Peptides against a protein of PDB entry 3VZA. Designs and how they scored, part 22

Target 1, 98 residues: chain A of PDB entry 3VZA
Amino acid sequence: RVERLCKSKELFEERLGLEIRRIHNEQLQFIFRHIDHKDPDKPYMFTLSINEQGDYEVTSCTPPLDCISEFQLKVRETNNFSAFIANIRKAFTALSFK
Target 2, 62 residues: chain B of PDB entry 3VZA
Amino acid sequence: AAYVTQLYYKISRIDWDYEVEPARIKGIHYGPDIAQPINMDSSHHSRCFISDYLWSLVPTAW

## One batch from the design tools (peptide; aimed at target 1 E26 L28 T62 F81)

Design b2_p17_2_s2 (made by RFdiffusion4, then SolubleMPNN; from b2_p17_2, 8 letters changed)
Fold by OpenDDE base, seed 5:
Structure b2_p17_2_s2 (fold): chain B 98 residues (1-98), chain C 62 residues (1-62), chain A 17 residues (1-17)
Amino acid sequence: as target 1 above (98 residues)
Amino acid sequence: as target 2 above (62 residues)
Amino acid sequence: SEVAAFKKMLEWLINTE
């Protein structure tokens, strides 16, 4: 079971190109790769916390996304975390074509 | 590891087949409708294509 | 609730850096 869990994490990281880290100040870091087909290892990332009100809060986004504040609002409204992450990736993908 | 893999599942709704050879990307995507199989030969695709394809399975509707 | 459980899971991840 433990071995499977470790393998699972590795498979998700490689296949989705998404790494999830615990970082300082009670935050999660989401690191997307495989966004830029010309530079697959280029990271696109954001950090997330849950504030005192219990709401999702994006604490950083690199590179910055104009839509990130709207997505934060949407995920608070819908609690659709899957769509939240997927939309961020979509936005990063669009940004990579600039 | 359990929580992070749980998070990956909540994000992607993908369950991998862990018994296949490394070059085979096999699993099941559990979307809002009927579950769909994933079965790819990784040697036939770029890493970016694979990721793009898998993410394309994830609905973006809020 | 499912939402509360999910946030609790996230909180665990967040707080176990």
Scores: peptide ipSAE 0.611, ipTM 0.953, DockQ to the pose 0.094
OpenDDE base, seeds 1, 2, 3, 4: peptide ipSAE 0.608, 0.606, 0.601, 0.606; ipTM 0.952, 0.953, 0.953, 0.953; seed 3 fails the geometry check

Design b2_p17_2_s3 (made by RFdiffusion4, then SolubleMPNN; from b2_p17_2, 7 letters changed)
Fold by OpenDDE base, seed 5:
Structure b2_p17_2_s3 (fold): chain B 98 residues (1-98), chain C 62 residues (1-62), chain A 17 residues (1-17)
Amino acid sequence: as target 1 above (98 residues)
Amino acid sequence: as target 2 above (62 residues)
Amino acid sequence: SEVEQFKKMLEWLINTE
């Protein structure tokens, strides 16, 4: 099972171009690649925590997204984490064309 | 690793077929309406295209 | 609840490698 889980993680990372890391101060880092077709390895990332109130909190976003605060509000309201991540990727994609 | 793979599934709703050749991207996307099979030859597409395609399967409606 | 379970999973990921 360990082998399967390891392979699964690798497949998701490569195919989705999404890496998930635990970083300092109780945060998750989401790193998107394969965003810019001209520079597939260029990372687009944000960090996330769950605050003392139990709410999702975006602690950083690189490059910055104007919509990230709204997305944070939306995910708190809907708890649709999938849409949250997908919308962030969509926003990063749009940003890559600027 | 178990929790991160669970997270990937919760995000993407994709279940991979782990028994196929590495060049074959095969799995199932479990959308809210209908399960959609994934079956791609990775040699025919760029990494970016593959990722874009897979993410296109993920609904963005809140 | 499903939401609570998901958040607990995230909290585990946040606190454990």
Scores: peptide ipSAE 0.606, ipTM 0.952, DockQ to the pose 0.097
OpenDDE base, seeds 1, 2, 3, 4: peptide ipSAE 0.604, 0.603, 0.599, 0.601; ipTM 0.952, 0.952, 0.952, 0.952

Design b2_p17_2_s4 (made by RFdiffusion4, then SolubleMPNN; from b2_p17_2, 8 letters changed)
Fold by OpenDDE base, seed 4:
Structure b2_p17_2_s4 (fold): chain B 98 residues (1-98), chain C 62 residues (1-62), chain A 17 residues (1-17)
Amino acid sequence: as target 1 above (98 residues)
Amino acid sequence: as target 2 above (62 residues)
Amino acid sequence: SEVEAFKQMLEWLINTK
């Protein structure tokens, strides 16, 4: 089971180009790669916490996204975490063309 | 590792087939309507294409 | 609820060293 879990994580990281890390100050870091086809290893990342009110809170975004605040609002309203992550990736993808 | 893989599933709704050869990307995407099979030869595609394709399966509607 | 359970799972991930 442990071996499968480790393999599962590796498969998701490589195939989705998404790494998830636990970082300081009670945050998760989401690191997207495979965004820029000319530089597949270039990271696009944001950090996330759950604040004292129990709400999703984006604490950083690199590179910055002008839509990230709206996405934070949307995920709080809908609790659709999947769409939240997918939309962020979509936004990073659009940004990579600029 | 259990919780992080659970998180990946909650995000992507993909369940991988762990019994196939490493070069074969095989699994099932569980969308809101019909479950769709995934079956790709990774040697035929770039990493970016593979990721883009898989993410295209994830709905962005809130 | 399902939402609460998910957030709790995230909180566990966040706080686990």
Scores: peptide ipSAE 0.614, ipTM 0.954, DockQ to the pose 0.093
OpenDDE base, seeds 1, 2, 3, 5: peptide ipSAE 0.608, 0.613, 0.605, 0.608; ipTM 0.953, 0.954, 0.953, 0.953

Design b2_p17_3 (made by RFdiffusion4)
Pose (drawn by RFdiffusion4):
Structure b2_p17_3 (pose): chain A 98 residues (1-98), chain B 62 residues (1-62), chain P 17 residues (1-17)
Amino acid sequence: as target 1 above (98 residues)
Amino acid sequence: as target 2 above (62 residues)
Amino acid sequence: ELTSKELIQKIIEDANE
């Protein structure tokens, strides 16, 4: 029941290396791990809110990505949240080789 | 708890097989077109490969 | 079925309870 839900969350966290945290001020923090193969536990994170207009809003990105504002505009336009998350992860992977 | 796992599905389109040994990564990936099975031995791969591979199943086209 | 936006909002609402 609830055990299954917790198990599902843990499988996603471990397998995708992605954790989601509800934090202060109406925000969710997305933490990617397993990005740098030399340091699998190192996190790359961004925070997101739904603003008063009902739009996606990235409120911070650590470390910064120069393309995340473009991604914000795209996700607003297309409503493709899956691609938004996937493109942010691709950007953190690339950043790790810079 | 249910809301976060639902969002994982929205993001990845993966549904896990919860009835397998922990060492098996088993599930189905869904898409516009036919669903695809996943059945990997976690012992054969690094955590990073598993994550990179699974994420490669998620389309990046907007 | 809930959209991603709705799910984000539900996660927040649920944590506030």

Design b2_p17_3_s1 (made by RFdiffusion4, then SolubleMPNN; from b2_p17_3, 9 letters changed)
Fold by OpenDDE base, seed 1:
Structure b2_p17_3_s1 (fold): chain B 98 residues (1-98), chain C 62 residues (1-62), chain A 17 residues (1-17)
Amino acid sequence: as target 1 above (98 residues)
Amino acid sequence: as target 2 above (62 residues)
Amino acid sequence: ELSVKELLKEIIEASKK
């Protein structure tokens, strides 16, 4: 099962172009690749924590997204984390077209 | 890895078929209505196309 | 089955070990 779990993570990382990392100060880093078709390895990323109130909190976003604060509000209201991540990727994709 | 894999499922609602050859992208997407099969030959597509396609399966409605 | 928030917390906790 451990082997299967490792394989599963690798498949998700490659096929979705989404890497999830644990980083300092009790945060997770979400790294999107495969956004820019001209530069597939270019990373688009944000960091996330659960604050003391138990709410989703975006602690950084690179490159910055004007909509990220609104998305944070939406995910807090709806608890739809899937839509949260998908909308961020959509926004990064739009940004990649400059 | 168990928690991370579960998180990927919560995000994408995709369950992979782990018994096929590496070049075959096969699985099931569990959408809000009907489950849909995924079955692609990765050699026929770019990495970006594959990712874009899979993400297109994920609803963005809040 | 864990909620997303619970999963995130578990993943974060694993980083402390």
Scores: peptide ipSAE 0.745, ipTM 0.958, DockQ to the pose 0.918
OpenDDE base, seeds 2, 3, 4, 5: peptide ipSAE 0.743, 0.744, 0.743, 0.743; ipTM 0.958, 0.959, 0.958, 0.958

Design b2_p17_3_s2 (made by RFdiffusion4, then SolubleMPNN; from b2_p17_3, 7 letters changed)
Fold by OpenDDE base, seed 2:
Structure b2_p17_3_s2 (fold): chain B 98 residues (1-98), chain C 62 residues (1-62), chain A 17 residues (1-17)
Amino acid sequence: as target 1 above (98 residues)
Amino acid sequence: as target 2 above (62 residues)
Amino acid sequence: ELSSKELLKKIIEASKK
């Protein structure tokens, strides 16, 4: 099972181009790659925490997204975390076209 | 790792087939309606295309 | 089954140890 779990994580990381890291101060870092077809390894990332109120809170976004605050509001309202992540990737993708 | 993989599933709703050759991307995408199979040869596509395709399966409606 | 938020908490908690 452990081997499968490790393999599963690796498959998700490579195929989705999404890495999830635990970072300091009780935060998770979501790193998107495979966004820019001309530079597949270029990272697009944001950090996320659960604040004292128990709400999703984006603590950073690189590169910055104008829509990130709205997405944070939406995920708090809908609790649709899948759509939250997918929309962020979509926004990063749009940004990559400059 | 268990929680991370579960999180990936919560995000993508994809369940991989772990018994196929590495070059084969095979799995099932689950959604509100009918589950859809995933079955593609990774050697025939770029990493970006593969990721874009898989993410296209994930609804963006809130 | 854990929610996305619960999973995040679990992942973060594991980091504390």
Scores: peptide ipSAE 0.747, ipTM 0.960, DockQ to the pose 0.950
OpenDDE base, seeds 1, 3, 4, 5: peptide ipSAE 0.747, 0.747, 0.747, 0.746; ipTM 0.959, 0.960, 0.959, 0.959

Design b2_p17_3_s3 (made by RFdiffusion4, then SolubleMPNN; from b2_p17_3, 9 letters changed)
Fold by OpenDDE base, seed 3:
Structure b2_p17_3_s3 (fold): chain B 98 residues (1-98), chain C 62 residues (1-62), chain A 17 residues (1-17)
Amino acid sequence: as target 1 above (98 residues)
Amino acid sequence: as target 2 above (62 residues)
Amino acid sequence: ELSPFELMRQIIEESNK
């Protein structure tokens, strides 16, 4: 099972171009790659925590996204985590064309 | 990695077929209506195209 | 069956070990 889990994680990382890391101060770092077709390894990332109120909180976003605060609000309202991550990737993709 | 892989599934709703050769990207995407198969030859596509395609399967409606 | 919220909490908890 351990081998399967490791393989699964690697497949998701490569195929989705999304890495999930545990970082300091009780946060997860989400790193998107394969965004810029001219520079597939360029990372687009944000960090996420759960605050004392029990809400999702974006603690950083690189490069910055104007819509990230709105998305944070939306995920708190809808609890649709999938849409939250997908919309962030969509926003990063749009940003890469500028 | 158990929790991480589960989180990937919650995000993407994709379940991979782990019994195929590495060059074959095969799995199932589970949408709210109908599950759709994924079956593509990675050697025919760029990494960016593959990622874009897979993410296109994930609905962005809140 | 864990929610993304619960999964995130578990992942974070593991990082503290």
Scores: peptide ipSAE 0.765, ipTM 0.960, DockQ to the pose 0.937
OpenDDE base, seeds 1, 2, 4, 5: peptide ipSAE 0.764, 0.764, 0.764, 0.763; ipTM 0.960, 0.960, 0.960, 0.960

Design b2_p17_3_s4 (made by RFdiffusion4, then SolubleMPNN; from b2_p17_3, 7 letters changed)
Fold by OpenDDE base, seed 3:
Structure b2_p17_3_s4 (fold): chain B 98 residues (1-98), chain C 62 residues (1-62), chain A 17 residues (1-17)
Amino acid sequence: as target 1 above (98 residues)
Amino acid sequence: as target 2 above (62 residues)
Amino acid sequence: ELSSKELMKEIIEAAKQ
């Protein structure tokens, strides 16, 4: 079971180019790679927590995204976490074209 | 790791086939309507293309 | 089945052990 779970995590990391890490201060760090085709290992990342009100809260975003605050609002309203993460990746992708 | 893999599923709605050869990217994407199979030969694509393709399966509508 | 929020909390809590 442990072996399968480890394999599963590795497959998701490589295939989606998304790594999820627990970092300090009760936060998760989401690290996207495979965004820039010219530099596949270049990371695009944000950190996320659940605040005292029980709401998703983006605590950092690197590089910064103008739309991140709107996405935070949307995920709080819709509770669509999948769309939240996918839209962030789409935004990072668009940013990589600059 | 169980919670992390569950979170990946919540994000992507993809369930991998773990019994295939490493070069084969095989699984099922569970969309809102009908589940769709994933079946790719990774040796034919770049890592970026593969990721872009898989993410294209994930709806961005709120 | 856990929600995304609950999963996040569990991941964070598990790392403290």
Scores: peptide ipSAE 0.760, ipTM 0.961, DockQ to the pose 0.982
OpenDDE base, seeds 1, 2, 4, 5: peptide ipSAE 0.759, 0.757, 0.755, 0.757; ipTM 0.960, 0.961, 0.960, 0.960

Design b2_p17_4 (made by RFdiffusion4)
Pose (drawn by RFdiffusion4):
Structure b2_p17_4 (pose): chain A 98 residues (1-98), chain B 62 residues (1-62), chain P 17 residues (1-17)
Amino acid sequence: as target 1 above (98 residues)
Amino acid sequence: as target 2 above (62 residues)
Amino acid sequence: SAEGDEDEGDNLLKKLL
């Protein structure tokens, strides 16, 4: 029941290397691990809210990505949240080789 | 708890097989077109490869 | 970061879904 839900969350966390945290001020923090193969536990994170207009809003990005404002505009336009998350992870992987 | 796992599905389109040994990464990936099985041995791969591979199943086209 | 308010977090997750 609830055991299954916790198990599902842990499988996603471990297998995708992605954790989602509800944090202060109406925000969710997305933490990617398993990005740098030399340091699998190092986190790359961004925070997101739905603003008063009902739009996706990235409220911070650590470390910064220069393309995340473009991604914000694209996710607003297309409503493709899956691609938004996937493109942010691709950007953090690339940043790790810079 | 249910709402976060639902969002994982929205993001990855993966449904896990919860009835397998922990060492097996088993599930199905869904998409526009036919669903695809996943059945990997976690012992054969690094954690990073597993994550990179699974994420490669997620389309990046907007 | 610490976990925030549970109801606010559920509502935010529902908007994303």

Design b2_p17_4_s1 (made by RFdiffusion4, then SolubleMPNN; from b2_p17_4, 8 letters changed)
Fold by OpenDDE base, seed 1:
Structure b2_p17_4_s1 (fold): chain B 98 residues (1-98), chain C 62 residues (1-62), chain A 17 residues (1-17)
Amino acid sequence: as target 1 above (98 residues)
Amino acid sequence: as target 2 above (62 residues)
Amino acid sequence: PPEGDKEVGEKLLQKLL
């Protein structure tokens, strides 16, 4: 099963172009690639934590997204984490064309 | 690293078929209504297209 | 494994951090 778990991670990373890393201070780093078709390896990333109140908190976003604060509010309201991540990727994609 | 797979599923709602040949992208996307199969030949598409397509399956409605 | 809801996602993330 360990082998399957490793394979699963690799498949998700490559196929979704999304890497998830645990980093310092109890945070998760989400790294999107395959955003810019002209530069598929260019990373678009944000970091996320759960604050003392138990709420999702974006601690960094590179490149910056104007909509990230609104998305943070929306995910706190809806708890729709899937939509949260998907909307961030959509926003990064839009940014890559500007 | 079981949590990683769980997190990917919570995000994408995709379950891969791990028994097919490496070039075959096969799985199931579990959408809000019905499950939809994924079955692609990766050699026919760019990495970016594949990612864009798979993400297009994920609803953005809050 | 099609199981879970929105609330489970938050709980999972909290456990991961």
Scores: peptide ipSAE 0.360, ipTM 0.932, DockQ to the pose 0.065
OpenDDE base, seeds 2, 3, 4, 5: peptide ipSAE 0.126, 0.095, 0.107, 0.087; ipTM 0.927, 0.925, 0.926, 0.925

Design b2_p17_4_s2 (made by RFdiffusion4, then SolubleMPNN; from b2_p17_4, 7 letters changed)
Fold by OpenDDE base, seed 5:
Structure b2_p17_4_s2 (fold): chain B 98 residues (1-98), chain C 62 residues (1-62), chain A 17 residues (1-17)
Amino acid sequence: as target 1 above (98 residues)
Amino acid sequence: as target 2 above (62 residues)
Amino acid sequence: PEEGDEEVGKELLQKLL
């Protein structure tokens, strides 16, 4: 039987279509899939760090999102990390229709 | 990956039922008002639909 | 947002970084 934590990660990755990776220079990479129904494996991703001021900082976004700077501001103001991630996914989804 | 799974919960507020068969997507979404059961047959839906549905449970209000 | 018994977001992120 698979260990619970390992199984949990796998279930989240598949069901949410969200992979979270630790990458160089103290950053997290968030990789969304299942965004484009015509190409479910196409990745939409951004990287995140905590800067020297202790604030959330988006260090990259691929493809680019016009709203990402505003979302960074909003998450700094509200600390609503869940809404932050969900809104980014929503924005990627909207972008996939273009 | 304990911290990663904690992060997934912080993001989604979903707790999976780990004892069900693989084809069953079962869990609970803990929204601000009421806990909402999740119970889907994955064979009835596309991967994209499933993801979209689950993300639809996550509030986007700041 | 409600944190409950969960770790604060930044704290959790720092543990992952």
Scores: peptide ipSAE 0.400, ipTM 0.934, DockQ to the pose 0.079
OpenDDE base, seeds 1, 2, 3, 4: peptide ipSAE 0.399, 0.395, 0.392, 0.395; ipTM 0.934, 0.934, 0.934, 0.933

Design b2_p17_4_s3 (made by RFdiffusion4, then SolubleMPNN; from b2_p17_4, 7 letters changed)
Fold by OpenDDE base, seed 4:
Structure b2_p17_4_s3 (fold): chain B 98 residues (1-98), chain C 62 residues (1-62), chain A 17 residues (1-17)
Amino acid sequence: as target 1 above (98 residues)
Amino acid sequence: as target 2 above (62 residues)
Amino acid sequence: PEEGDEEAGKKLLEKLL
């Protein structure tokens, strides 16, 4: 089972182009790659925490997204975490076209 | 690793087939209505295309 | 919306943090 879990993580990282890391101050870093077809290794990333109120909080976003505050509001309202992450990737994709 | 893989599933709703050769991308996306099979030869696609395709399976409606 | 997952989104994140 441990072997399967390790393989699973690696498959998700490569196939989705999404790495998830634990970082300091109780945060998760989400790193998207495979966004820019001209530069597949270029990272698009954001960090996320749960604040004292128990709400999702985006603590950084690189490159910045104008829509990230709205998405934070939407995920707090809907609790649709999947749509939250997918919409961020969609926004990064749109940004990559300049 | 159990929690992170669980998070990947919560995000993507994809379950991989771990019994196939490495070049085969095989699994199932569990959508709200139907399960969509995934079965790709990775040698026929770019990494970006594969990722874009898989993410296209994930609904973006709030 | 809540799905038939083992953990709610926020609870799952809290386990990872």
Scores: peptide ipSAE 0.359, ipTM 0.935, DockQ to the pose 0.080
OpenDDE base, seeds 1, 2, 3, 5: peptide ipSAE 0.309, 0.331, 0.359, 0.352; ipTM 0.930, 0.934, 0.935, 0.935

Design b2_p17_4_s4 (made by RFdiffusion4, then SolubleMPNN; from b2_p17_4, 8 letters changed)
Fold by OpenDDE base, seed 2:
Structure b2_p17_4_s4 (fold): chain B 98 residues (1-98), chain C 62 residues (1-62), chain A 17 residues (1-17)
Amino acid sequence: as target 1 above (98 residues)
Amino acid sequence: as target 2 above (62 residues)
Amino acid sequence: PEEGDKKVGEELLQKLL
């Protein structure tokens, strides 16, 4: 099972180009790669926490996204975490073309 | 870690077939209406294309 | 932000799931 789980994580990381890490102060870091086709290893990342009110809070976003605050609001309203992550990736992708 | 893979599933709704050769990207995407099989030869595509394709399966509607 | 070296914690994940 351990080998399967490790393999699963590796498959997700490589195929989705998404790495997820726990960082200091009870935050998750989401690192997207494979965004820029000219530089597939260039990272696009954001950090996420649960604030004292129990709400999702984006604590950093690099490169910055104008839409990130709206997405934070949307995920709080809908609790659609999948759409939240997918929309962020979509936004990063759009940014890579500018 | 089981919990991180659970998070990946919550995000992507993809379940991989772990028992195939590494060059074969095989799995199932569970959409809201239907399950869609994934079956790709990774050697035929760039890493970016593969990622873009897989993410295209994930709905962005809130 | 700096990349963390720590593995994703179960408790933290449970909050997000």
Scores: peptide ipSAE 0.096, ipTM 0.919, DockQ to the pose 0.467
OpenDDE base, seeds 1, 3, 4, 5: peptide ipSAE 0.092, 0.082, 0.086, 0.091; ipTM 0.919, 0.918, 0.918, 0.918

Design b2_p17_5 (made by RFdiffusion4)
Pose (drawn by RFdiffusion4):
Structure b2_p17_5 (pose): chain A 98 residues (1-98), chain B 62 residues (1-62), chain P 17 residues (1-17)
Amino acid sequence: as target 1 above (98 residues)
Amino acid sequence: as target 2 above (62 residues)
Amino acid sequence: TEEEETEDMLNYLINTD
């Protein structure tokens, strides 16, 4: 029941290396791990809210990505949240080799 | 708890097989077109490869 | 409430196509 839900969350967290946290001021924090193969536990994170217009809004990105504003515009236009998350992870992987 | 796991599905389109040993990464990936099985031995791979591989199943086209 | 705001936000992310 609830055990299955917790188990599902842990499998996703471990397997995708992605954690989602509900934090202050109506935000979710997405934390990617398993990005740098030399340091698998190092986090890359961004925070997101749905603003008063009902739009996706990235409220912070640590470390910064220069493409995340473009990604915000694209996710607003296409409503493709899956691709938005996937492209942010690709950007953090690339940043790790810079 | 259910809302976060639902969002994981929205993001990855993966449904896990919850009835397998912990060492097996088993599930199905869904898409526009036919669903694809996943059955990997976690002991054969690094955590990073597993994550990179599973994410590679997620399309990046907008 | 904080619970309702959380559910609304997650529902928006899950159900927007």

Design b2_p17_5_s1 (made by RFdiffusion4, then SolubleMPNN; from b2_p17_5, 7 letters changed)
Fold by OpenDDE base, seed 4:
Structure b2_p17_5_s1 (fold): chain B 98 residues (1-98), chain C 62 residues (1-62), chain A 17 residues (1-17)
Amino acid sequence: as target 1 above (98 residues)
Amino acid sequence: as target 2 above (62 residues)
Amino acid sequence: SEVEQFERMLNWLINTK
């Protein structure tokens, strides 16, 4: 089962172009690739934590997104984490064309 | 790794078929209304196209 | 430990909508 779980993670990372890492101070780092078709390996990333109030908190975003603060508010209101991640990827995609 | 794969499913709602050859991208996307099969030949598409297509299955409505 | 902290966060995330 452990071997299958490792394979599953690799499939998700490659097919979604999304890597998830743990970093210091109880944070998760989400790294998107396959965003820029001209440079598929270029990373677009943000970090996420759960603050003392129990709310999602974006602690960094590279490159910066003007909409990231609004998305943080939306996910706190809706609790729709899937839409949160998908919208961030959509925003990074739009940024890659500018 | 179990927790990470659970998170990937929570995000994408995709369940892969792990019994097929590596060149075949096969699975099921579980949307809010219906389930949709995924069945692609990876050799026919770029990595970026594959990722864009799979993410297009994920609703962005809040 | 850091592993436990990571798992705590993941469990919280996957149990949301």
Scores: peptide ipSAE 0.219, ipTM 0.925, DockQ to the pose 0.801
OpenDDE base, seeds 1, 2, 3, 5: peptide ipSAE 0.159, 0.156, 0.182, 0.176; ipTM 0.921, 0.921, 0.921, 0.921; seed 3 fails the geometry check

Design b2_p17_5_s2 (made by RFdiffusion4, then SolubleMPNN; from b2_p17_5, 10 letters changed)
Fold by OpenDDE base, seed 5:
Structure b2_p17_5_s2 (fold): chain B 98 residues (1-98), chain C 62 residues (1-62), chain A 17 residues (1-17)
Amino acid sequence: as target 1 above (98 residues)
Amino acid sequence: as target 2 above (62 residues)
Amino acid sequence: SSVEQFKKMLDWLINTK
């Protein structure tokens, strides 16, 4: 089972181009790759925490996204975490064309 | 890694087929209405295309 | 609830070293 879980993680990382890390100060780091077709390994990332109120909080976004604050609001309202991540990726993708 | 793989599923709604050859990207995407099979030959596509395609399966409606 | 369970899972991921 452990081997399967490790393989699963690796498959998701490669196929989705999404790495998820635990980082300092009680945060998760989401690292997107495969965004820029000209530079597939270029990372696009954001960090996330759950604040004292229990709400999702984006603590950083690199490169910055104008829409990230709105997405934070939306995920708090809807709790649709899947759409949250997918929309961030879409926004990063759009940014990569600039 | 159980929790992180659980998170990946919660994000993507994809369940991989782990019994196929490495070059085959096979699985099932569980959308809100129907389940769709995934079956790709990775040698026919770039990494970026594959990722874009898989993410295209994930609804962005809030 | 599903949301509570999900946040619990995330909280575990966030806080587990």
Scores: peptide ipSAE 0.552, ipTM 0.951, DockQ to the pose 0.094
OpenDDE base, seeds 1, 2, 3, 4: peptide ipSAE 0.549, 0.549, 0.539, 0.547; ipTM 0.951, 0.951, 0.951, 0.951

